# Designs tried in a protein design run: peptides against a protein of PDB entry 3QIS. Part 33

Target 1, 334 residues: chain A of PDB entry 3QIS
Amino acid sequence: PSLELSRREFVFENVKFRQLQKEKFQISNNGQVPCHFSFIPKLNDSQYCKPWLRAEPFEGYLEPNETVDISLDVYVSKDSVTILNSGEDKIEDILVLHLDRGKDYFLTISGNYLPSCFGTSLEALCRMKRPIREVPVTKLIDLEEDSFLEKEKSLLQMVPLDEGASERPLQVPKEIWLLVDHLFKYACHQEDLFQTPGMQEELQQIIDCLDTSIPETIPGSNHSVAEALLIFLEALPEPVICYELYQRCLDSAYDPRICRQVISQLPRCHRNVFRYLMAFLRELLKFSEYNSVNANMIATLFTSLLLRPPPNLMARQTPSDRQRAIQFLLGFLL

## One batch from the design tools (peptide; made by RFdiffusion4, then SolubleMPNN)

Design b1_p10_2_s1 (from b1_p10_2, 5 letters changed)
Fold by OpenDDE base, seed 1:
Structure b1_p10_2_s1 (fold): chain B 334 residues (1-334), chain A 10 residues (1-10)
Amino acid sequence: as target 1 above (334 residues)
Amino acid sequence: SFLEQYRPVL
């Protein structure tokens, strides 16, 4: 069997978080026999491609002289955004198109990723006084390393923040402040806030706005700004309540005093973001007559974002654990 | 507001 490929090199320029890019190519059976094609894993890989890449179709049959279009889809989700922001991963891959009883055909995927404040750590963002697209990639790496070291120091309670001439970290990321301040100013009377989805185009404008600027106002509808806050919290590499405190939050869920003590043990940036969000959500709940937002809805929604089970426990989360997690958050909303 | 204390100083 033999295939002809219309293209073997693909370049995905300016890949961004949640922006789908597509490149297409044709494969043609220029042989005299039917053939089965499939994308196969490379040696030591479990998947035929990286998590941000997909081929469609990834397998199929071709009769002699048959041609099929294959789409290469690049999409950076929350699962790939952090490793692409850090430069640990890149928009580079090699696809192996295997032909049954034939040869392999190699496809080269390349491109560039544009960093996002979405999927960046709260600690790094607290050190980032400029939009992430203005920050040199080398400095992003340094900010993540310094953030890790500060998280460890904060957990160990060992070193007072050296009051040295290093620019003091922000109390909260500017991006989350901008989103929440917008919602507080303009969305408190918005009917069905956090219940109505935003527009995908507006969500992308909000993401691009926060990545590239420090706006006076967030673009888009209140629903899109609200959903952008949810996406931001979901995309965090470490949730607002650090994984190390997850079980203690569940164990304390019915004691509001112990719950406050658990939150006091969060790293400074995480603790400030948690307190800021809880203050905002309590203000939003005062307008329940207008916005249809209630404490149970908010607790249910935000618990999945703020108090995520550690990756090793995700598959084991019981309905009781979910109820405890909701109850923990309710103690800060009421 | 209580939220204003969290304003980033840029």
Scores: peptide ipSAE 0.458, ipTM 0.935, DockQ to the pose 0.931
Fold by OpenDDE base, seed 5:
Structure b1_p10_2_s1 (fold): chain B 334 residues (1-334), chain A 10 residues (1-10)
Amino acid sequence: as target 1 above (334 residues)
Amino acid sequence: SFLEQYRPVL
């Protein structure tokens, strides 16, 4: 069997978080026998492609002189955004199109990624006084390494922040402050806030705005700004409540004193973000007659974002664990 | 606002 490919090199320029890009090519059976094609893993890979890439279809049959279009889809989700922001991964891959009892055909994928404040750690963002697109990639690496070391120092209750000549970290990321301050000013009376979805075009504009500028006002509807906050919290590499404290939050869920003590043990930036969000959400609940927002809805929504199970426990989360997690958050909303 | 205490000094 043999195939003819219309193209073998693909370039994805200016790849952004949550922005789908597509490139298409055609494969033709120029042989005299039916053939089965499939994308196969390279040596030492478990998957035929990186997590941000997909082929559609990824397998199929072609009769003699039959032709099929294949789509190469590039999409950076929450699962790949962090490693692309740091430059640990890149928009580069090689696909192996295998023909059964035939040859392998290599496809080259290349491009560039544009870093996002979405999927960046709270510690790194607290050190970042400029928009992420203004920060050199070398400094992003240094900020992530420094963020890891400060997280470890804070968990160990070691050395007070040396009041030395290093720029003091922000109390909260500027991106979270901008989103929440906008919602506080303009969305407290918005009917169905956090219940109505935003517009995908407005969400992309909000992400681009936060990545490239420090705006006085965030563009888009209150629903799009509210959903952008949810997306931001979901995309965090570590949730606002650190994974190390997850079980202690569940164990303390019915004791408000222990719950407050657990939160006091969070890293400074995580603790500040948690307190800031809880202060905002308690203010939003005062306007429940106008915005149709209640404590049970907010606790249910934000618990999945703020108090995620650690990766090793994700497959074991019980309905009881979820109810304890909701009860933990309710103790800060009421 | 009580939220202004969290305002980043930029």
Scores: peptide ipSAE 0.466, ipTM 0.937, DockQ to the pose 0.882
Fold by OpenDDE base, seed 3:
Structure b1_p10_2_s1 (fold): chain B 334 residues (1-334), chain A 10 residues (1-10)
Amino acid sequence: as target 1 above (334 residues)
Amino acid sequence: SFLEQYRPVL
């Protein structure tokens, strides 16, 4: 069996968070026998491609002289965004198209990723006074390393922040501030806020806006701005409530004093973001007659974003643990 | 608002 491939080199330029890109190619059975094709893992790989790449179809049969179109889909989800932002991973892969009882065909995937404030740590974003697209990748790496060290120092309560006025981190990421300030100004009376989905095109515009600028106004509907805040919180490499405190939040869920003590132990940036969000959400709840937002809805929605189980415990989360997590958050909304 | 205390100084 043999295949002819219309293309073997694919370049995905300017790959962005949540922006689907597609490149298509044709495979043709130029042999005299039916053939089965499949994308196969390389040696030591568990998958035929990186998490941000997909082939469709990834396998199939071709009759003699049959041709099929294969789509190579590049999509950076929350699961790949952080490693691409740090430059730990790149838009580079090799696909192995295997032909049963035939040969392998290698496809080269290349391109560039454009960093996003989505999927960047709260610590790094608190040091980032400019849009992420203005920050050299080398400085992003340094900011993440420094951010890790300062998170550790903050947890240890050891060092007062050095007084150098230029190097002072923001209290909260500018991106969080912009999203929440917009919602506070324009969305408090928005019917079905956080219940109505945003528009995908508007979400992409909001992401691009926050990645490239410091806008006076965020583009899109209040629903799109609200969903962008949810996406931002979901995409955080570490949730606003650090994984180390997850169990303590559950254990304290019915004691509002202990809950406040647990929050006081968060790293400074995480603690500030948590307090800022809780302050906003309590303000939003005053407009419940207009926005149809209630404390139970908000607690249920934001608990999954702010108080995520550690990856090792995700599969073990009980309905009781979920209810405790909701109750923990309710103690800050009421 | 009370949210202004969190305003980033850019």
Scores: peptide ipSAE 0.474, ipTM 0.939, DockQ to the pose 0.892
Fold by OpenDDE base, seed 2:
Structure b1_p10_2_s1 (fold): chain B 334 residues (1-334), chain A 10 residues (1-10)
Amino acid sequence: as target 1 above (334 residues)
Amino acid sequence: SFLEQYRPVL
């Protein structure tokens, strides 16, 4: 069997979080025999491609002189955004298009990723006074390393040794402040807030706006701004309540005093974001007659975002654990 | 507002 490929090199320029890009190419059976094609894993890989890449179709059958279109889809989800922001992963891959009883064809995938405040740590964002797209990649790496060290020091209750002339970190990320301040100003009377989905185009505009600017006003509907806040919280590499405190939150869920003590042990940025969000949500609940928002709905929605089980426990979360997690959050909303 | 205390000083 033999194939002709219309293209073998693919460049995905300016790849962004949640923005789908597609490149298409044709494969033609220029042989005299039918062929089966498939994308196969490279040696030592479990998958034929990286998590942010997909081929469609990834396999198929071609008669002699038959042609099929293949789509290469690049999509950065919450599952790939953090490793792309850090530069640990890159928009670079090699696909192996295999023919049964034939040869391999190599496809080169390349491109560039544009960093997002989505999927960036709260500690790093608290050190960013400018939009993330204005921050040099070298400085992003330094900010992530510094953020890890400050998290570890805070968990160990170590006194920061050198308050050197390092710019004082923000109390909360500017991005989360902008989202919440917008919702507080414009969405407190919004019917079905956090219940109605946003528009995908508006969500992309909000993400791009937060990555590139410090706007006076966030674009889009109140529903899109509300969903952007949920997406931001979901995309955090470490949830607002750090994984190390997850079990203690569940164990304390019915003791409001212990719950507050557990929150006091969070890293400064995480603790400030938690308190800021709880203050906003308590304010939003005062307008329940207008916005149809109640404490149980909010607790149920935000618990999965703020109080995530550690990855090793995610598959084992019981209905009791979920109820304790909701009860923990309710103690800050009421 | 109570939220204003969290305003980033940019």
Scores: peptide ipSAE 0.449, ipTM 0.932, DockQ to the pose 0.924

Design b1_p10_2_s2 (from b1_p10_2, 5 letters changed)
Fold by OpenDDE base, seed 1:
Structure b1_p10_2_s2 (fold): chain B 334 residues (1-334), chain A 10 residues (1-10)
Amino acid sequence: as target 1 above (334 residues)
Amino acid sequence: SFLEQYRPEL
């Protein structure tokens, strides 16, 4: 069996978080026998492609002289955004299109990723006084490394922050401040806030706005700004409540004094973001008659974002653990 | 507001 491919090299320019890009090519059976094609893993790979790439269809049959269109879809989700922001991964892959009893055909995927404040650590963002797209990629790497080291130092209760000539980190990321300050100013009376989905185009505009500028006003509807805050919190490489404190939050869920003590042990940036969000959400709850937002709804929604189980425990989360996690947040909303 | 204390110095 043999195939003709219309294209073998694909370039995805300016790949962004949550922005789908598609490239298409044709495969034609130029042989005299039916063929089965499939995308196969390379040696030592578990998948035929990286998690931000998909082929559709990824397998099929072609009769002699039959042609099929294959779509290559590039989509950076929360699962790939962090490793692409750090430059640990890149928009590069090789796909192996296999023919049964035939040869392999190699497809080259290349491109560039544009970094996002979404999927960047709270520690790194607290050191970014400029939009992430203005920060050199080399400095993004250094900021993530320094962020890790400062997090470890904070957990160890070690050396006071040397008051040296390094610019003081922000109390909270400017991006989360902008989102929350916008919602506080404009969305407190918004009916069904956090219950109505935003518009996908407005979400992309908000992401691009936060990545490229420090706006006076965030674009889009209050629903889109609210959903952008949820997406931001979901995309964090580590949740606002660090994974190491997860079990202690569950164990303390019914003692508000112990809950506050657990939060006091968070890294400075995480602790500030948590307190800022809880202060905002308590303010939002004063407008419950207008926005239909109640403490149980907010606690249920934000628990999955702020108090995520460690990856090794995700598959084992019980209904009791979920209820404890909700109760933990309720103690900060009431 | 209580939220204003979290304003980033940019």
Scores: peptide ipSAE 0.521, ipTM 0.949, DockQ to the pose 0.904
Fold by OpenDDE base, seed 5:
Formats: sequence, structure tokens, C-alpha cells
Structure b1_p10_2_s2 (fold): chain B 334 residues (1-334), chain A 10 residues (1-10)
Amino acid sequence: as target 1 above (334 residues)
Amino acid sequence: SFLEQYRPEL
């Protein structure tokens, strides 16, 4: 069996978080026998492609002289955004199109990624006074390394922040401040806030705005700004409540004193973000007659974002654990 | 606002 491919090289320019890009090519059976094609893993890979790439269809049959269109889809989700922001991964891959009893055909994927404040650590963002697109990639790496070291030092309670001439970190990321300050000013009376989805075009504009500028006003509807805050919290490499404190939050869920002690043990940036969000959400609840927002809805929504199970426990989360997590957050909203 | 205490110094 043999295939003819219309193209073998694909370039994805200016790949961004949550922005789908597609490239298409044709494969044709120029042989005299039916053939089965499939994308196969390379040596030592578990998957035929990186997590941000897919082929559709990824397998199929072709009769003699049959032609099929294959779509190569590039989409950076929350699962790939952090490693692309750090430059640990890149928009580069090789796909192996295998023909059963035939040849392997190699496809080259290349391109560039544009970093986002979405999927960047709270620690790095607290050190970032400029939009992420103004920060050199080398400096992003240094900010993530320094952030990891400060998180470890903060957890160990060892070193007071040396008052040395290093620029003091922000209390909260400017991106979170911009989103929450906008919602506080303009969305407290918005009907169905956090219940109505935003527009995809507006979400992309909000992401691009936060990545490239420090706006006076965030573009888009209040629903799109609210959903952008949820997406931001979901995309964090570490949740606002650090994984190390997850079990202690569940164990303390019915004791408001212990809950406050657990939060006091968070790294400074995480603790500030948590307190800032809880202060905003308590203010939003005062307008429940206008915005239809109640404490149980907010606690249910934000618990999944702020208090995620550690990766090793994700498969074991019980309905009881989820209810304890909600009860933990309710103790800060009421 | 009580939220203004979290304003980043930019």
C-alpha cells in the first residue's frame, strides 16, 4: 500500500491560550489495494502527539483512489498552558502517519507560542509589574524559579523577606485585581452573574488585553469578565489553596477557627488572593436580590476552582470530600 | 472600597 500526502509541513504562528488553530491536508490511496492508516506514537511516547495537538480523523480506511481530509487542530488548554508559558514545551512536534503493512510518513509541526498570564503561577505574577507579553522569556523562567524557591521558604517559615533592594512583590497579581475591581464596580447588580456564560470572542479579547496591557477598563460584557476570572482560577498551575493544605481544609470544614488558621499558613500571594476573592464574593452576596447570586451557588462554583484535589488524589474524590470542600468555603462567605 | 487595599502599586 502507498499514500500520497498533499502537505507534510505545518506552521502554527502566534498560538495563544484557548485559541483554536486548524490546518488541513489530504491523503490519497494511490495504490491498488485498500489501506488502513493511523497516527502512531514515536519511540518512548505514550501518545501520537503532544497534548495541545490532535489529528481528525486519527485513523481510517481508504479504498483505491480514495481521498480523505485530515485536520490538524492546535489548542492550548489549561493542561498545556503552564509548560508553554515557561518555554519547557514549544509548538514543535513530529507526527507519524503509519500505513498498515506500508510506510511511515512524517509530518513536521512547528510554530510559536505567545505567553499568557493565564496558567502562570500566582508567585510569578506577583513579581510581574508589566504585562506578560512585555516580559522577556528568560525573565519568565527566572521569575518561576524564584517563585518556587520563595514558596518553599514561605512553607518552611524560615526566612523573613530580606528588606533588601529587590522590588517587593505585589499583594495580588495585577490581572486578578483588574478582573475583580471591574466586577466590583460594574457587575454587582448584573442578573445571573457567574451563571450566564460569556462570549468566546469577548473572552479572547479579555485574555489578550490582560496579556498585553494594563487597561483602565476590561473589554466585554460583565458575563465575559466573570467567566474570564473563572478561567484564570482554573488555569492556575497551583490552585489558590495550595495542594499541601487540601486535606487540612476538608478536615477543618466544620470548624471556622481551624479554617482561618489553615488559610493563614498559605504563601503570602495565595493568602492575599484568597482573602481578596472572599471579600469580593461577600460584597457580591449583598446584592443577591439584583444578581440572583446565593452563597451555596458561589461556594459550589468557586470550591472546584480554589480547592482542587492534588493530582494523586483526583481519581479518589468522594461526594463527601466535595461537600466538605464546599462547607470550608461557605465559612468565609457567611 | 475595602478592596482598594489590594491595589497593586504599578
Scores: peptide ipSAE 0.523, ipTM 0.949, DockQ to the pose 0.883
Fold by OpenDDE base, seed 3:
Structure b1_p10_2_s2 (fold): chain B 334 residues (1-334), chain A 10 residues (1-10)
Amino acid sequence: as target 1 above (334 residues)
Amino acid sequence: SFLEQYRPEL
């Protein structure tokens, strides 16, 4: 069997978080026999492609002289955004299109990723006074390394914040401040806030706006701004409540005094973001007659975002653990 | 508001 491929080199320019890009090519059976094709893993890989790439179809049959269109889809989810932001991963892959009892055909995937404030650590964002797209990639790496070291120092309670660091970190990321300040100003009376989905086009505009500028006003509907806040919190490499404190939050869920002590042990940036969000959500709950928002709904929604189980415990999360996690947040909303 | 204490100095 043999295939003819219309193209073997693919370039995905300006890949962004949550923006689907597609490149298509044709494969044709120029042989005399039916053939089965499949994308196969390389020798050391578990998957035929990186998590941000897929082929559709990834396998199939071709009759003699049949042609099929294959779509190469590039989509950066929350699962790939952090490693692409840090430059640990890149928009570079090689696909192996295998023909059963035939040849391997290599496809080269290349491109560039545009960093996002979505999927960047709270610590790095607190050091970032400019939009992420204005920050040199080298400086982003340094900011993540410094952020990790300061987080570790803050957990150890060892070092007073050296007042001599030339730039004081922000109390909260500017991006989360902009989202929450917008919602506080314009969305407190919004009916069905956090219940109605945003528009995908508006979400992309909000992400692009926060990545490239410091806007006076966030574009899009209140629902899109609200969903953008949820996406931001979901995309964090570490949740607002650090994984190390997850079990202690569950264990303390019915003791409001212990809950406050657990939160006091968060790294400064995480603690500030948590307190800021809880303050906002308590203000939002005062407008429940207008926005239909209640404490149980908010606690349920934000628990999955703020108090994520560690990856090793995700598969073991019981309904009781979920209820304790909700109860933990309720103690800050009521 | 209580939220203004978190305003970033940009």
Scores: peptide ipSAE 0.534, ipTM 0.952, DockQ to the pose 0.902
Fold by OpenDDE base, seed 2:
Structure b1_p10_2_s2 (fold): chain B 334 residues (1-334), chain A 10 residues (1-10)
Amino acid sequence: as target 1 above (334 residues)
Amino acid sequence: SFLEQYRPEL
């Protein structure tokens, strides 16, 4: 069997978080026998492609002189955004299009990724006074390394040695402040806030706005701004409540005094973000007659975002653990 | 507001 491919090289320019890009090509059976094609893993890979890439169809059958269109879809989810922001992964891959009893055809995938404040650590963002797209990639790497060291020092209750020469980190990321300040000013009376989904186009505009500027006003509806806050919290490489404190939050869930002590042990940026969000949500709950927001709804929604189980425990979360996690958060909303 | 204390100095 043999195939003709209309294209073998694909370039995905300016790939962004949550923005789908598609490239299409044709494969034609120029042989005299039917052929089955499939994308196959490379010698040491478990998957035929990286997590941010997909082929559709990824397999199929072609009679002699048949042609099929294949779509190569690039989509950066929350699962790939952090490794692409750090430059640990890149928009580069090689796909192997295999023919049964035939040859392998290699497809080259290349491109560039544009960093996002979504999927960036709270520690790094607290050190960014400018939009992330203005920060050199080399400085992003240094900020993530420094952020890790400062997190470890904070957990060990070590005083930072260099209080004097480095610019003081922000109390909270400017991106979180912009989202929450907008919601506080304009969305406290918004009916069905955090219950109505945003518009995908408005969400993309909000993400691009936060990545490229410091706006006076965030674009889009209150629902889109509210959902952008949820997406931001979901995309964090580490949740607002650090994984190291997860079990202690569950164990303390019915003791409001111990809950406050656990939160006091968070790294400074995480602790400030937690307190800021809880202060906002308590203010939002005063308008429950207008916005239909109640403490149980908010606790249920935000618990999955703020108090995530460590990756090794995700598959083992019991209904009791979920209820304890909700109860922990309720103690800060009531 | 209580939230204003978290305003970033940019």
Scores: peptide ipSAE 0.514, ipTM 0.947, DockQ to the pose 0.900

